# Ledger of designs, part 62: peptides against a protein of PDB entry 5VZU

Target 1, 271 residues: chain A of PDB entry 5VZU
Amino acid sequence: GRTLEDIFHEHMQELILMKFIYTSQYDNCLTYRRIYLPPSRPDDLIKPGLFKGTYGSHGLEIVMLSFHGRRARGTKITGDPNIPAGQQTVEIDLRHRIQLPDLENQRNFNELSRIVLEVRERVRQEQQEGGHEAGEGRGRQGPRESQPSPAQPRAEAPSKGPDGTPGEDGGEPGDAVAAAEQPAQCGQGQPFVLPVGVSSRNEDYPRTCRMCFYGTGLIAGHGFTSPERTPGVFILFDEDRFGFVWLELKSFSLYSRVQATFRNADAPSPQ

## One batch from the design tools (peptide; made by RFdiffusion4, then SolubleMPNN)

Design b2_p14_2_s2 (from b2_p14_2, 8 letters changed)
Fold by OpenDDE base, seed 4:
Structure b2_p14_2_s2 (fold): chain B 271 residues (1-271), chain A 14 residues (1-14)
Amino acid sequence: as target 1 above (271 residues)
Amino acid sequence: RDKVLEEMSKLFNE
C-alpha cells in the first residue's frame, strides 16, 4: 500500500512538474503588466498593499489587498496551478463582523463553523432582497397616461362633539435600562487560536487578533476548473498581518505585508 | 464540488 509519505512525495513531484511545465511553456512569451498599489483611503481598515503568504505546497504567494467601500479583496499577484494571477483569492465583507468566542470555545471548529454559516445565510438573504429591489424599480416606468380624475364632490362630514374626560392615570415610566452596548473598544485585540483540526503550515501565527470578518475564498481544480467561493473568516491581526480561515478546507493562510517601499508605484492620480 | 474540495484539501494540508 502507498504510505502517506509516498502520496505526499508523489503529489509534491506532480506540483514540481506542473510548475516546470508552466514555467517552460511560458519561457518564450512573458507578458508583463504594471501593477499599481491601491490608493489609501481614510476609511480603509488597514493600509492597502502587497502581502506575502505561504499557501500550501505552492510556496510564496503575493496578494494585493484593496478596499472597495464595505468590501475588501485579496487579488492574486502570483498565480498557482489552480487559481491564476489576477483572480480574487479572497473577498471580505466588512459589513459582517465575525465575533470570535472566548479562547476555549475558539478551539471548537463546530462553533466557528456555526458562527460563519449563520453569517453566510444572512449575506445570502441580503443578496436576495437587494436583487428584488433592483428588479422592481425598473418595471414601474409605464407611461403615466394622465387620466383626468373626475372631480368627486365635497361630502361635508359632520362635526361630532367635544367630550373631554381627563383621566389622570399616572403610569410610572418604567426605567427601561438601556443596556448600554459597551462600545466594542475598537483597539483591544482579543486572544486568538486556531480551531482544532484547522491545518496551519506554521504554528507561528499571531495569538491576538483585532477583529474578524466574514469572507469567501476562491477554490478551483487544476487549470481553474470548477471555481467556487467557499466561506471563511478574515482575521485582522495588525496593520501588517491578516489571516484567512478556509472553513470547508479546514486550513489557515497567514499573510504579512511586503515591507518594501516602492517609488512611483502609486496609482496615477485620476486626471 | 467534493472533488475540488478534496484536491484543494490535499494542496492545503501537504
Scores: peptide ipSAE 0.024, ipTM 0.715, DockQ to the pose 0.614
Fold by OpenDDE base, seed 1:
Structure b2_p14_2_s2 (fold): chain B 271 residues (1-271), chain A 14 residues (1-14)
Amino acid sequence: as target 1 above (271 residues)
Amino acid sequence: RDKVLEEMSKLFNE
């Protein structure tokens, strides 16, 4: 039987061969595309920019994180044998927060899976409902004829009437003990742990997260065959770190901000 | 789908 080691070696050989083919087939004709850093907006969840991440065996990947209203996007800057550069590796729905359970229940993959799939179903329902409203509105421009009918002006009047009375009734204020809604402490991150059976190449991930959102990740076969969106969880750790849990793959990718400063990397102002 | 997930699962778990 193939060992895990045999599979790993075969796969690594294929990746190396694909990289070699990619570099060799085009007679060293390299196409360069200029990349601009997205401008920061006040409402951005974190500063947009370049992040370095790991996708299992692929090693170092560079993604551009950008914000688009209620959506965030991770765009591949580096391609791999499966997904070319310029593809959206992750799409985050900032409308759909994922509420993580306590640490004990966070270890349960099935609980996380349930929560994510329930949000996925809500997102699908919202997309179906929004599709119906756009269809009906176009039909009834019937040519309403021009009939001109006239101006008449009339007037006035004013009347005042009256008075009625102030009945007192003094019903006792029942002491509804307002259960003090613990103010959602906007500043303290939630304790975070990966579910059992979620693989991470590095166990050195942040053990506290600020917030989580529903998202989808792009997966494909070699040569970008059969590209598909898979459900996942975007985890914001801090200003410089986020993660993505690939639910169906049972994998976690950690992304860290590229601290390099680039001169003249800002997008030209729209003229 | 299942084949792509299997291929990607290999890529993520190695």
Scores: peptide ipSAE 0.026, ipTM 0.728, DockQ to the pose 0.666
Fold by OpenDDE base, seed 3:
Structure b2_p14_2_s2 (fold): chain B 271 residues (1-271), chain A 14 residues (1-14)
Amino acid sequence: as target 1 above (271 residues)
Amino acid sequence: RDKVLEEMSKLFNE
């Protein structure tokens, strides 16, 4: 029987071969595309830009983080054997915050899984409801053949409707208890730990997070076969670091800002 | 699906 070592060695040889095939395909036709950094907006959760990911046997990934209203997007700058460059590796829904439990309960993967799957179900319901409103709106544009009914000149009758007295119905203004959005205590990060059984390449991740959001990650087989979106958690640690928990893969990816300043990396102003 | 998840799980755990 194959030993675990034989299986590991065969898999590593396959990865090396795939990396070689992928790099050797470039020898015949390298297309260089200029990448522009997204402009920073005041409402962006953090400054957009390039982040270095550390996860899996693929080694080093570069991802562009950008903000699109209430969505954030990670776009692959580096391709890998599974997912080519230019694909959206992560899509984050900034409408759906994930509340992590206390530090003791954060070790429970099943609790995190429950929380994420409940949010996924809400997102699915909202998409179905929005799809029905868009469907009913299209049904009413039956071609009303505007038969040109002739313009009968209806006359100006001047009826003097009488002085109805203003009843002072003092409707008490129902105190809409504006649920005071507790000012997001923007200052104190929550203690953070990975659940038991979530793989990380190293234990060197931030042990405090600012906030978390629901998101989806792109996964595929070798050669971009059977691509699908899997549920996950975007974890904002600070201005320069975020993580992604791949729920179905039980994996964690850490992303750190590329601190290099790029000259002329800004998008040209639209003329 | 299961094959892709298995393949990706291997790649993330190595």
Scores: peptide ipSAE 0.044, ipTM 0.769, DockQ to the pose 0.630
Fold by OpenDDE base, seed 2:
Structure b2_p14_2_s2 (fold): chain B 271 residues (1-271), chain A 14 residues (1-14)
Amino acid sequence: as target 1 above (271 residues)
Amino acid sequence: RDKVLEEMSKLFNE
């Protein structure tokens, strides 16, 4: 039978061959695009910039993280056999925070799956409702000719009734101390562990996360065939590290900031 | 879909 080692060698040979074919195909038409670092904004979740990640068997991936109001985006700087450079590998919805359960329940993949799929359904509903509001808002600007409806003087009708009884019943106001939901302190990290059955290339991932958000990742076959968005979780660990859990793929990608300073990498000022 | 997920699952699990 084929050993796991034989399968790994065959797959690595295929990836090398594909990388060689792609490189050789592009060598005839290599369009070098200058990459500019996105400008930092005060409201950005972390400083935007270049991150290096592990992306499956393809090894090292470079992604640009940028912020766009209530969305974040990871844009591929390195292409792979499936997804070319310049594609948005991850799209993060900063409106939809994922609350991770306790550390014991974080090991349960089905619990994480439930939480993510519930948020996905909310996002789908909001997109349907927002599509309806944008549609209805254009239709109602028919010129309502304000016909001056005449001021009919509706009459005084007077009547009576008196009765008075002052029932005293002094029911004690039970102080329902509304447990003020302490605003989950935006700054406290929570314990983090990957669910059982989620593959990670490196077991040395941060064991504490700052916050999580719903997101989608781009997947495709070789040559960018049948591209689709799959649900996942963006995990912010710190200022320099984030992860993405690919829910349907049961995989985890860890991204770390590229600390290199690039000269002349700033975006040109908008003229 | 299923073929792409299968292909990608192989790429992530190897």
Scores: peptide ipSAE 0.028, ipTM 0.735, DockQ to the pose 0.630

Design b2_p14_2_s3 (from b2_p14_2, 7 letters changed)
Fold by OpenDDE base, seed 5:
Structure b2_p14_2_s3 (fold): chain B 271 residues (1-271), chain A 14 residues (1-14)
Amino acid sequence: as target 1 above (271 residues)
Amino acid sequence: RDEILAEMSKLFNE
């Protein structure tokens, strides 16, 4: 009988073979595109740049992390048979922080799943509401053809008298308890552990995290067939490391900053 | 969908 190891080895060989077939088919027409590092902004959660992923049988994946207002994006620099280079492998919603439970409850995959799915539904509701407001605003600029309203004569309505006593209804200003934005406790890293049943290729992941956010990961079949986004958790460990928990895949990807200094990698200033 | 999830799950977990 095929061992589990034989199946893994065969699948890894198929992926290497697919990569070889794809590269060999393009051997006559390799197009090289220059990649620029995104400029750092003061509000960026960490310095943007190249990160090396340690996930999957494909070997080393490189992603570009960039920040776009309230969103972060991981863009594939290396393509694979499923997802080509230049695709957004992860999209992070920086508006939707994930609060991890205590370390004991972090081992419970169902608890993490609940938290992530509740955030997904909120994100979906906000997208539906924002779509309605944008739709209603455009409909009312129908050209008001100013039909000349005929000048109906001013009937002199009679001057009825003065005596409306102003009732001083002193409506107490309801103290809008400004929900005190709990100051982002930027300081103490929370203890971190993967849920039971989440696969990690490397058990050497950081055991403390700074912040977590809701995000989506891109999945597709071979040849980029039926691409869809699945829910996940972006985990910021430190300035040089982040993770992504793929909820439906029950997998964890660790990304580490590429420490290489690139000359002339800065984006040209917009002239 | 489930086939893609199964395929991708293999890719991530192998």
Scores: peptide ipSAE 0.312, ipTM 0.905, DockQ to the pose 0.586; fails the geometry check
Fold by OpenDDE base, seed 2:
Order: sequence, then C-alpha cells, then structure tokens
Structure b2_p14_2_s3 (fold): chain B 271 residues (1-271), chain A 14 residues (1-14)
Amino acid sequence: as target 1 above (271 residues)
Amino acid sequence: RDEILAEMSKLFNE
C-alpha cells in the first residue's frame, strides 16, 4: 500500500517538477525588479520589512509586510505555482480587531470561525454603507438657492399658570457602578493556541500573541487561475513574528522577520 | 472554487 511517506514524496516531486517547469518557461521572460523596503512610520504596528514564511509543501516564502493607514499588506516576494510574485498574499484590516477567547475556547475551531465570519459581515456592511455615502454626497450639490422665506411673526401663545405641587420623593441615587472600561491593555500578551484541526507545519509557534486582526488571504489555482480572497486572522506575536490563520483552508502560516540588513534597499526619496 | 480550496488545502496541510 502507499505509505503517507510515499504520497508525500510523490507530491514533493510534483511540486519540484512544477517549480522547474514554470521557472524554465519564464527564463526567457524573467523581468528582475528591484525591491525596496517600505519606509517605517511612527504609527506602524511593527517595523515594515521582509518576513520569511514556512507553510505548505512550497517551502520557504518571502513576504514584504507594509502598512497603509488602517490596512496592512503582505506582498509576495517569492512566487509559487498558484500565486505569482508581486501579489498581495494577505490584506489586513487594522480597523477590525479580533478578540480571541480564553485558551479553552481557542481550541474550538467553530468559535473562531463564528468570530471571523461576524467581523467579515461587519466589513461587508461598512463597505456597502460607505459606498452609499460616497454616492449620495455627490448628488445633492444642486445649488439650493436659499430663497429667504419671509419671517412670519410667531404669535405669543399665552403663559398658562403656576401649579406648584412639591412632591419630595427622595429616590436614592443608585450607584451606577461605572463598569470601569478596563483600559485595553495594548501591551499585555494573551495566551495563544491554534484551534483543533488547524494544520501547522511547526508546533513551535509562539504561545502568546499581542493582538489579532481580521484579514483576507489570496488563493488561486495553478497558473493564477480563479484568484479569490478567503477570510482569515492576522496574529501579531511580537516585533519580529506574525501569523495568518487561513480559516477555510484550516491552516496556519508563521512569518518571521528576515534579520539581514540590505544595503541600498531604502526606497528613493520621492522627488 | 471547491477544487481550488481542495488543491490549496492539500498544498498547505501536506
């Protein structure tokens, strides 16, 4: 019978062959583009730059993380048979924080799925409403000629009288215990574990996360056929590590900062 | 769609 090892070996051979075929097909048309590191901004969640990911049988992936106001992007530096280099492998919405439950409930994939799908629906609603406000705001700049409607004199309706009943009832001020909004301790890490049934290539992922956000990952068939966005969770672990949970794929990708300093990799100053 | 999800699930989880 085929062992799991035999199946893995055959699949790895197919991927190596695919990699050889697509690289060889592009050899005559390989355009080398210089990559510049994004400039860091004070409001960036972490320093932008190159991250290495290990997920799936494709091996090592290099992604550029960059910040664009309330969005973050992971751009593929390395292509694969499905998604070419230069595509946005992940798009993160920094407006929509994901609150992870306790460790017990974090093991429940259906709970994470519920939380993510609820946020996805809010994002869809906000996009529909923002599309309507942008549409309606352009239509109503018709010049309202403010014809001065003549000031008709408001008749003085009469001052009805003083009736003074004094009822004292001294209702005790119920102490509205102001639920102290626990200051969202932006700095305390939360214990983190993957849901049961989410595949991770390495069990040695960080067991504490700083914060999570809603995001979408790019998926496609071989040769970039039928590209679509799938919902997921961006997990910030620390300054040098982030993850992405691919909800529909039930997979986890861990990304670690490339610590190498590159000379002449700074973006040219906009003239 | 389901074929792409199956293909990518295989690629990510094997």
Scores: peptide ipSAE 0.305, ipTM 0.903, DockQ to the pose 0.690
Fold by OpenDDE base, seed 4:
Structure b2_p14_2_s3 (fold): chain B 271 residues (1-271), chain A 14 residues (1-14)
Amino acid sequence: as target 1 above (271 residues)
Amino acid sequence: RDEILAEMSKLFNE
């Protein structure tokens, strides 16, 4: 029988061969496009820029992180056999924060799955409601023919009288214990661990995160066949590191900022 | 779908 090692070696050989075929087929027809770094905005969660992902057998991926109001986007700078360059590998909804449980419950994949799927359903509901409002708003510009409705006479409603009985019912003020909304400590990192059964290439990921958000990752077959969005969690570790948990794939991708300074990489100012 | 998930799972987990 084939060993797990034999299967792994065969699959690694296939991936190397695919990469070789991909690089060799395009060697004679390389199109270069200039990439500009996104401008930083004050409200950006972190500085936008290039991030290096190191996950799976593909080795090195470069992703551009950019912010678009209440959404963040990871755009592939490097393509792979499944997802070409320029595709949005991750889309993050900054409106939908994921609250991670304590460390004990973070190891439970089913708990993370529950939390993510509940947020996914809220996002779907909001999209359906927003789609209906955009549809209904266009229909009602029918011409207001101002037909002058005739002035129907003011019927004098009668002045009912004054009776004044002052019932003193001294209801005790029940102490509404204002549940002090614990200020969401925006500044302190939370201890972080991957759920059991989520694969990471290594255990070398940050063990503290700042915040998490709902997001979707792009998956496709070879040649970008049947592309779909799968639910996941964007994990902000720090200014230079983020992760993405692919919920359905049970995998984790770690991204680290490319520390290189680029001269003249900023987008030209709109004239 | 399940084939894509299986393929992608291999790519991410190997």
Scores: peptide ipSAE 0.306, ipTM 0.903, DockQ to the pose 0.626
Fold by OpenDDE base, seed 1:
Structure b2_p14_2_s3 (fold): chain B 271 residues (1-271), chain A 14 residues (1-14)
Amino acid sequence: as target 1 above (271 residues)
Amino acid sequence: RDEILAEMSKLFNE
């Protein structure tokens, strides 16, 4: 039987060979594209920019995090054998917050799966409803013949009168003890733990998160074959760290801000 | 699909 070590070694050899083939085939035709950092907006959940992912056997992946209204996007800056550079590795729907349960229930993968799949179904319903409204509106521009409707005269609005009846009725204000919904303390992170059976390359992930959102991750076979989006959870830890739980892969990717300062990396002002 | 999930799971979990 193949050992786990044999499987790992074969896989690493394939990845190294693929990387070597890709680098060698393009030896004479390297196209360099300039990457610009996205401008920060006041409504951005965190500062946009470059993040390093440390997940899987690929080692170091660089993604650009950017904000697009109520969506966030992770764009691959580094390609891998499955997904080339420039692809959107993660797409986050900032309209669909994921509420994590308590720590005990966070260890239950089936509970997280239930929550994520319920949100996925809501997102699908919203997409179907929004698709129907856009279709019906275009049809009926029949040529309205401009018949000149005649100027009907301004009838004077009559001065209706005064009447002032005072009715008293003193209904007792029942003390509805409004259970003060404790304002969800927007500032205190909640305790965070990965579900049992979710793989992380390192156990060194933040144990407190600020917010979670529904998102989708891109998966593909080698050479970007059969690309599809799978459901997941974007986890905001802090200003410089976020994670993504790949639900179907049972995997966790941790992304940390690249602290390097780049000269002249700002997008040119739109002229 | 299942082959891609298995392949990607391998890539993420190694």
Scores: peptide ipSAE 0.324, ipTM 0.909, DockQ to the pose 0.659

Design b2_p14_2_s4 (from b2_p14_2, 6 letters changed)
Fold by OpenDDE base, seed 1:
Structure b2_p14_2_s4 (fold): chain B 271 residues (1-271), chain A 14 residues (1-14)
Amino acid sequence: as target 1 above (271 residues)
Amino acid sequence: RKEILEEMSKLFNS
């Protein structure tokens, strides 16, 4: 059987070979696809656009972030040996916020894993329940025959009256001191640290995050073999930076906005 | 699945 070492060496050799083949194929016919920047909407969590992501040894990738109601999507603009361009590298469920624990407990990978897997199970349950309601409704359009029975005009029954009884009773206002739930200050980020054993390409990630959401990341073998979605956490740091924790891979990817301005990159108005 | 996760984990961690 292949050892884990054999698989690693094969993967690294194929990765290098595929990068070499891609760079050498530029002497051949290139197919170009136009990319349009998604329009910004008022309800977008941050401005949509191009982000530079780091995936360990794969290096720098370009991802388009877009918003689709209660979902966000990262679409690969650059392909890699595993996942071609145009694939959805990350899918974020904006309905399912991840509440990170305090900074001490954020170092515990098992705690993060528990929180994410509990949310994953809720998402699965919601998908199963929503699938059942759509199935039952279609069956019973039996052809109801057309008989036109005439609309008799039912009459104006009358105006009954008056009675006014004034009962007094003066029950005492118990001063329930409503503990003012401090409005969750929508603007202050929480301290952020990666769990122990989560790898990042560098330690230069933001140490404060605004909010987190449940999401899934796409993984595949070389040549896009056996593609699957794995659970993860989308970390919003600021307007120009987000991260993704690949839970099963124990990896973190940082994404930073591409600051370059593109002429004529806006989507054509729908005619 | 397990193999792909192990492979991808190595690629992310290298």
Scores: peptide ipSAE 0.083, ipTM 0.807, DockQ to the pose 0.579
Fold by OpenDDE base, seed 3:
Structure b2_p14_2_s4 (fold): chain B 271 residues (1-271), chain A 14 residues (1-14)
Amino acid sequence: as target 1 above (271 residues)
Amino acid sequence: RKEILEEMSKLFNS
């Protein structure tokens, strides 16, 4: 039988061969597409733009981070043997914040897994409920053949009089104490550590994070075979750094902002 | 599915 080592060597050889094929395609007709940076909005969690990610055997990747209301998206600028350029490598649900436990319990992968899977189930329920409301709304547009019933002239029924007795019912305005959502003290990051058994290329990741959100990452076999969304955690460290925990893969990717200034990278104003 | 995840995990962490 193939050993685990044989399987690993075969997959590494295939990955190297695919990387070689991709690099050799540069000697052929390349289609160049201009990439525009997304416009920044005041409500964006951080400034959108290009981020440099590190993946294990894939090496260096460039991802465009963009914001779409209550969703964030990472779009691959660089392709790899598994996921081509232009695919959405990560999709983040900014509605579903992940609360990390204390630093001691953050080392427990099963606890993080529980928290993420509970949020995943809520997202699934919300999608099912929203699908039912959209389904029932379509059923009532049966073609009412509006038979043109002839407009019988409705007679002017008379103006009954004005008796305005002022009932003083002083309904106390129930002070709906809008629980002032204490402005999440955006300032102090919480201590952060990867769970035991989550692989990172480097131990050089930020040890504090601002906030975390539920998200999904795209995975596929070589040649974009069997593409699937896997659950994960988006971790905002700072304005220039975020991470993604691939829960099922037990892997962590760190993304750092590309600090290069690009001339004329802004999207042309819609004329 | 499980095989693909195991393959991807190996490749991702290599």
Scores: peptide ipSAE 0.064, ipTM 0.789, DockQ to the pose 0.506
Fold by OpenDDE base, seed 5:
Structure b2_p14_2_s4 (fold): chain B 271 residues (1-271), chain A 14 residues (1-14)
Amino acid sequence: as target 1 above (271 residues)
Amino acid sequence: RKEILEEMSKLFNS
C-alpha cells in the first residue's frame, strides 16, 4: 500500500516538477521587472523591505513588507505553484492587535483559534458598518423638483395649558469604568511558543515576540485556482524578523530581513 | 475549499 511517505514523496516530486515547469516557462519569457524598496516612514511598525520566508516544501520565498496606514502587506517577490509573484501573500490589520495568552495557554491551538476568530468577527462587523455608511450617503441626491406649492394661510389659535411639577429623580451616573487600554508596553517582549499541532519547518524561531496583529493570508490551488483569504496571526519578533501563523493550515512561516544592501533599490521620488 | 486547504496544508507541513 502507498505509505504516507510515498504519498509525500510523490507530492514533493509533483511540486518539484511544477517548480521546474514554472522556472522553465520563465526561461522562455524572462521579463525582468525592477523592484523598488518601499520608502520608510516614521510611523512604520518596522523598516519596510525584503524578507526571506521559509515555507515548508516551497523552500525559500522572498516577500516585500510594506506599510499602508493601518495595514501592512507582504507581497510575493517569488512565486510558487499556487500563488504567483506580485500577489499579496499576507495582509495585516494593524488596528487589531492579538493578545497572546500566557506561555502555557499559547500551546493550546483552540485558544489561539478562539482569539483570532473573535477578532475576525469584529473586522467583519466593522466592514459591514462602514459599507452601510458608504451606501446611505449616495442615495439622497434625488433632484428636488422645485414645485411651487401655494401660499396657504395664517391660522391663529391659542391656549395656555398648565403646571406639571419638576420631578427631581437624580439618576446616579453609572460610572462606565472605561476599561483602561493598558498602554501597549512597546518595549518588553513576551515569551512565545507555537501551539501544539502548528507545523514549523524547524524549531528555530524566536521564543520572544514584541506584538501580534490579526491578518489574512492568501491561499489557492495549483495555478492560482480559487484564491481566498484565510485568517492568521502576524507576529512581530524584532526589527528584522516576523512570523505568520496560518490558522486554518496549522502552519507557521518565519520571515527574516534580507540584509543585502541593494544599490539604487530606493523608489524614485514621486516627481 | 477543503481540498485546497488539504493540499496547501500538505505543502506547508512537508
Scores: peptide ipSAE 0.292, ipTM 0.903, DockQ to the pose 0.663
Fold by OpenDDE base, seed 2:
Structure b2_p14_2_s4 (fold): chain B 271 residues (1-271), chain A 14 residues (1-14)
Amino acid sequence: as target 1 above (271 residues)
Amino acid sequence: RKEILEEMSKLFNS
């Protein structure tokens, strides 16, 4: 029978062959595209820039993180056999924060799956409603001819009824101590652990996260066949580290900032 | 879809 080692070797040989085919095809038609770093904005969740990730057996991935209002985007700088360079590997919805449970419940993959799928359904509903509002808003600019509705004055009538009974009952106002919603301290890190059965290439991931958001990741077959978006969780650890949990793949990717300073990498000023 | 998820799952778990 094929051993796990045989399967691993066959898969690694296939990946090496594919990588060789891609590099050889590119050598015949290398389109060099200049990469510009996105400008930093004050409202950006973290400084935009290049991040180094671990993406499955593909090894090292370089992703550009950029912010676009209430969305963040990871754009592939390095292509792979499935997804070419320049594709958006992750799209993050900064409107839809994921609240992680306690550490005990964070180990439960089904709990994380429930939370993410509930957010996915809300995002789908908001997209349907926003599509209707944009459709209805164009139709109703028919000229409302302001027909002058006449001023009919109708007057009547005064009816009386009297009755008075004064019942006293002085029920003490129980001080409903409004549990002051402690403003979710926007700066305290939460303890973080991966769910059981989520694969990570390295167990050395940050054990504290700052914020989590709903997002989607791009997956495709070899040669970018049948590309689709799958649900996931963007995890902000700190200024220089983020992760993505691929929910359907049960995988975790860790991304760390590339600390290298690039000369002349600034985006040209918008003309 | 299923084939892509299986392919990608192999790539993530290798």
Scores: peptide ipSAE 0.055, ipTM 0.779, DockQ to the pose 0.673

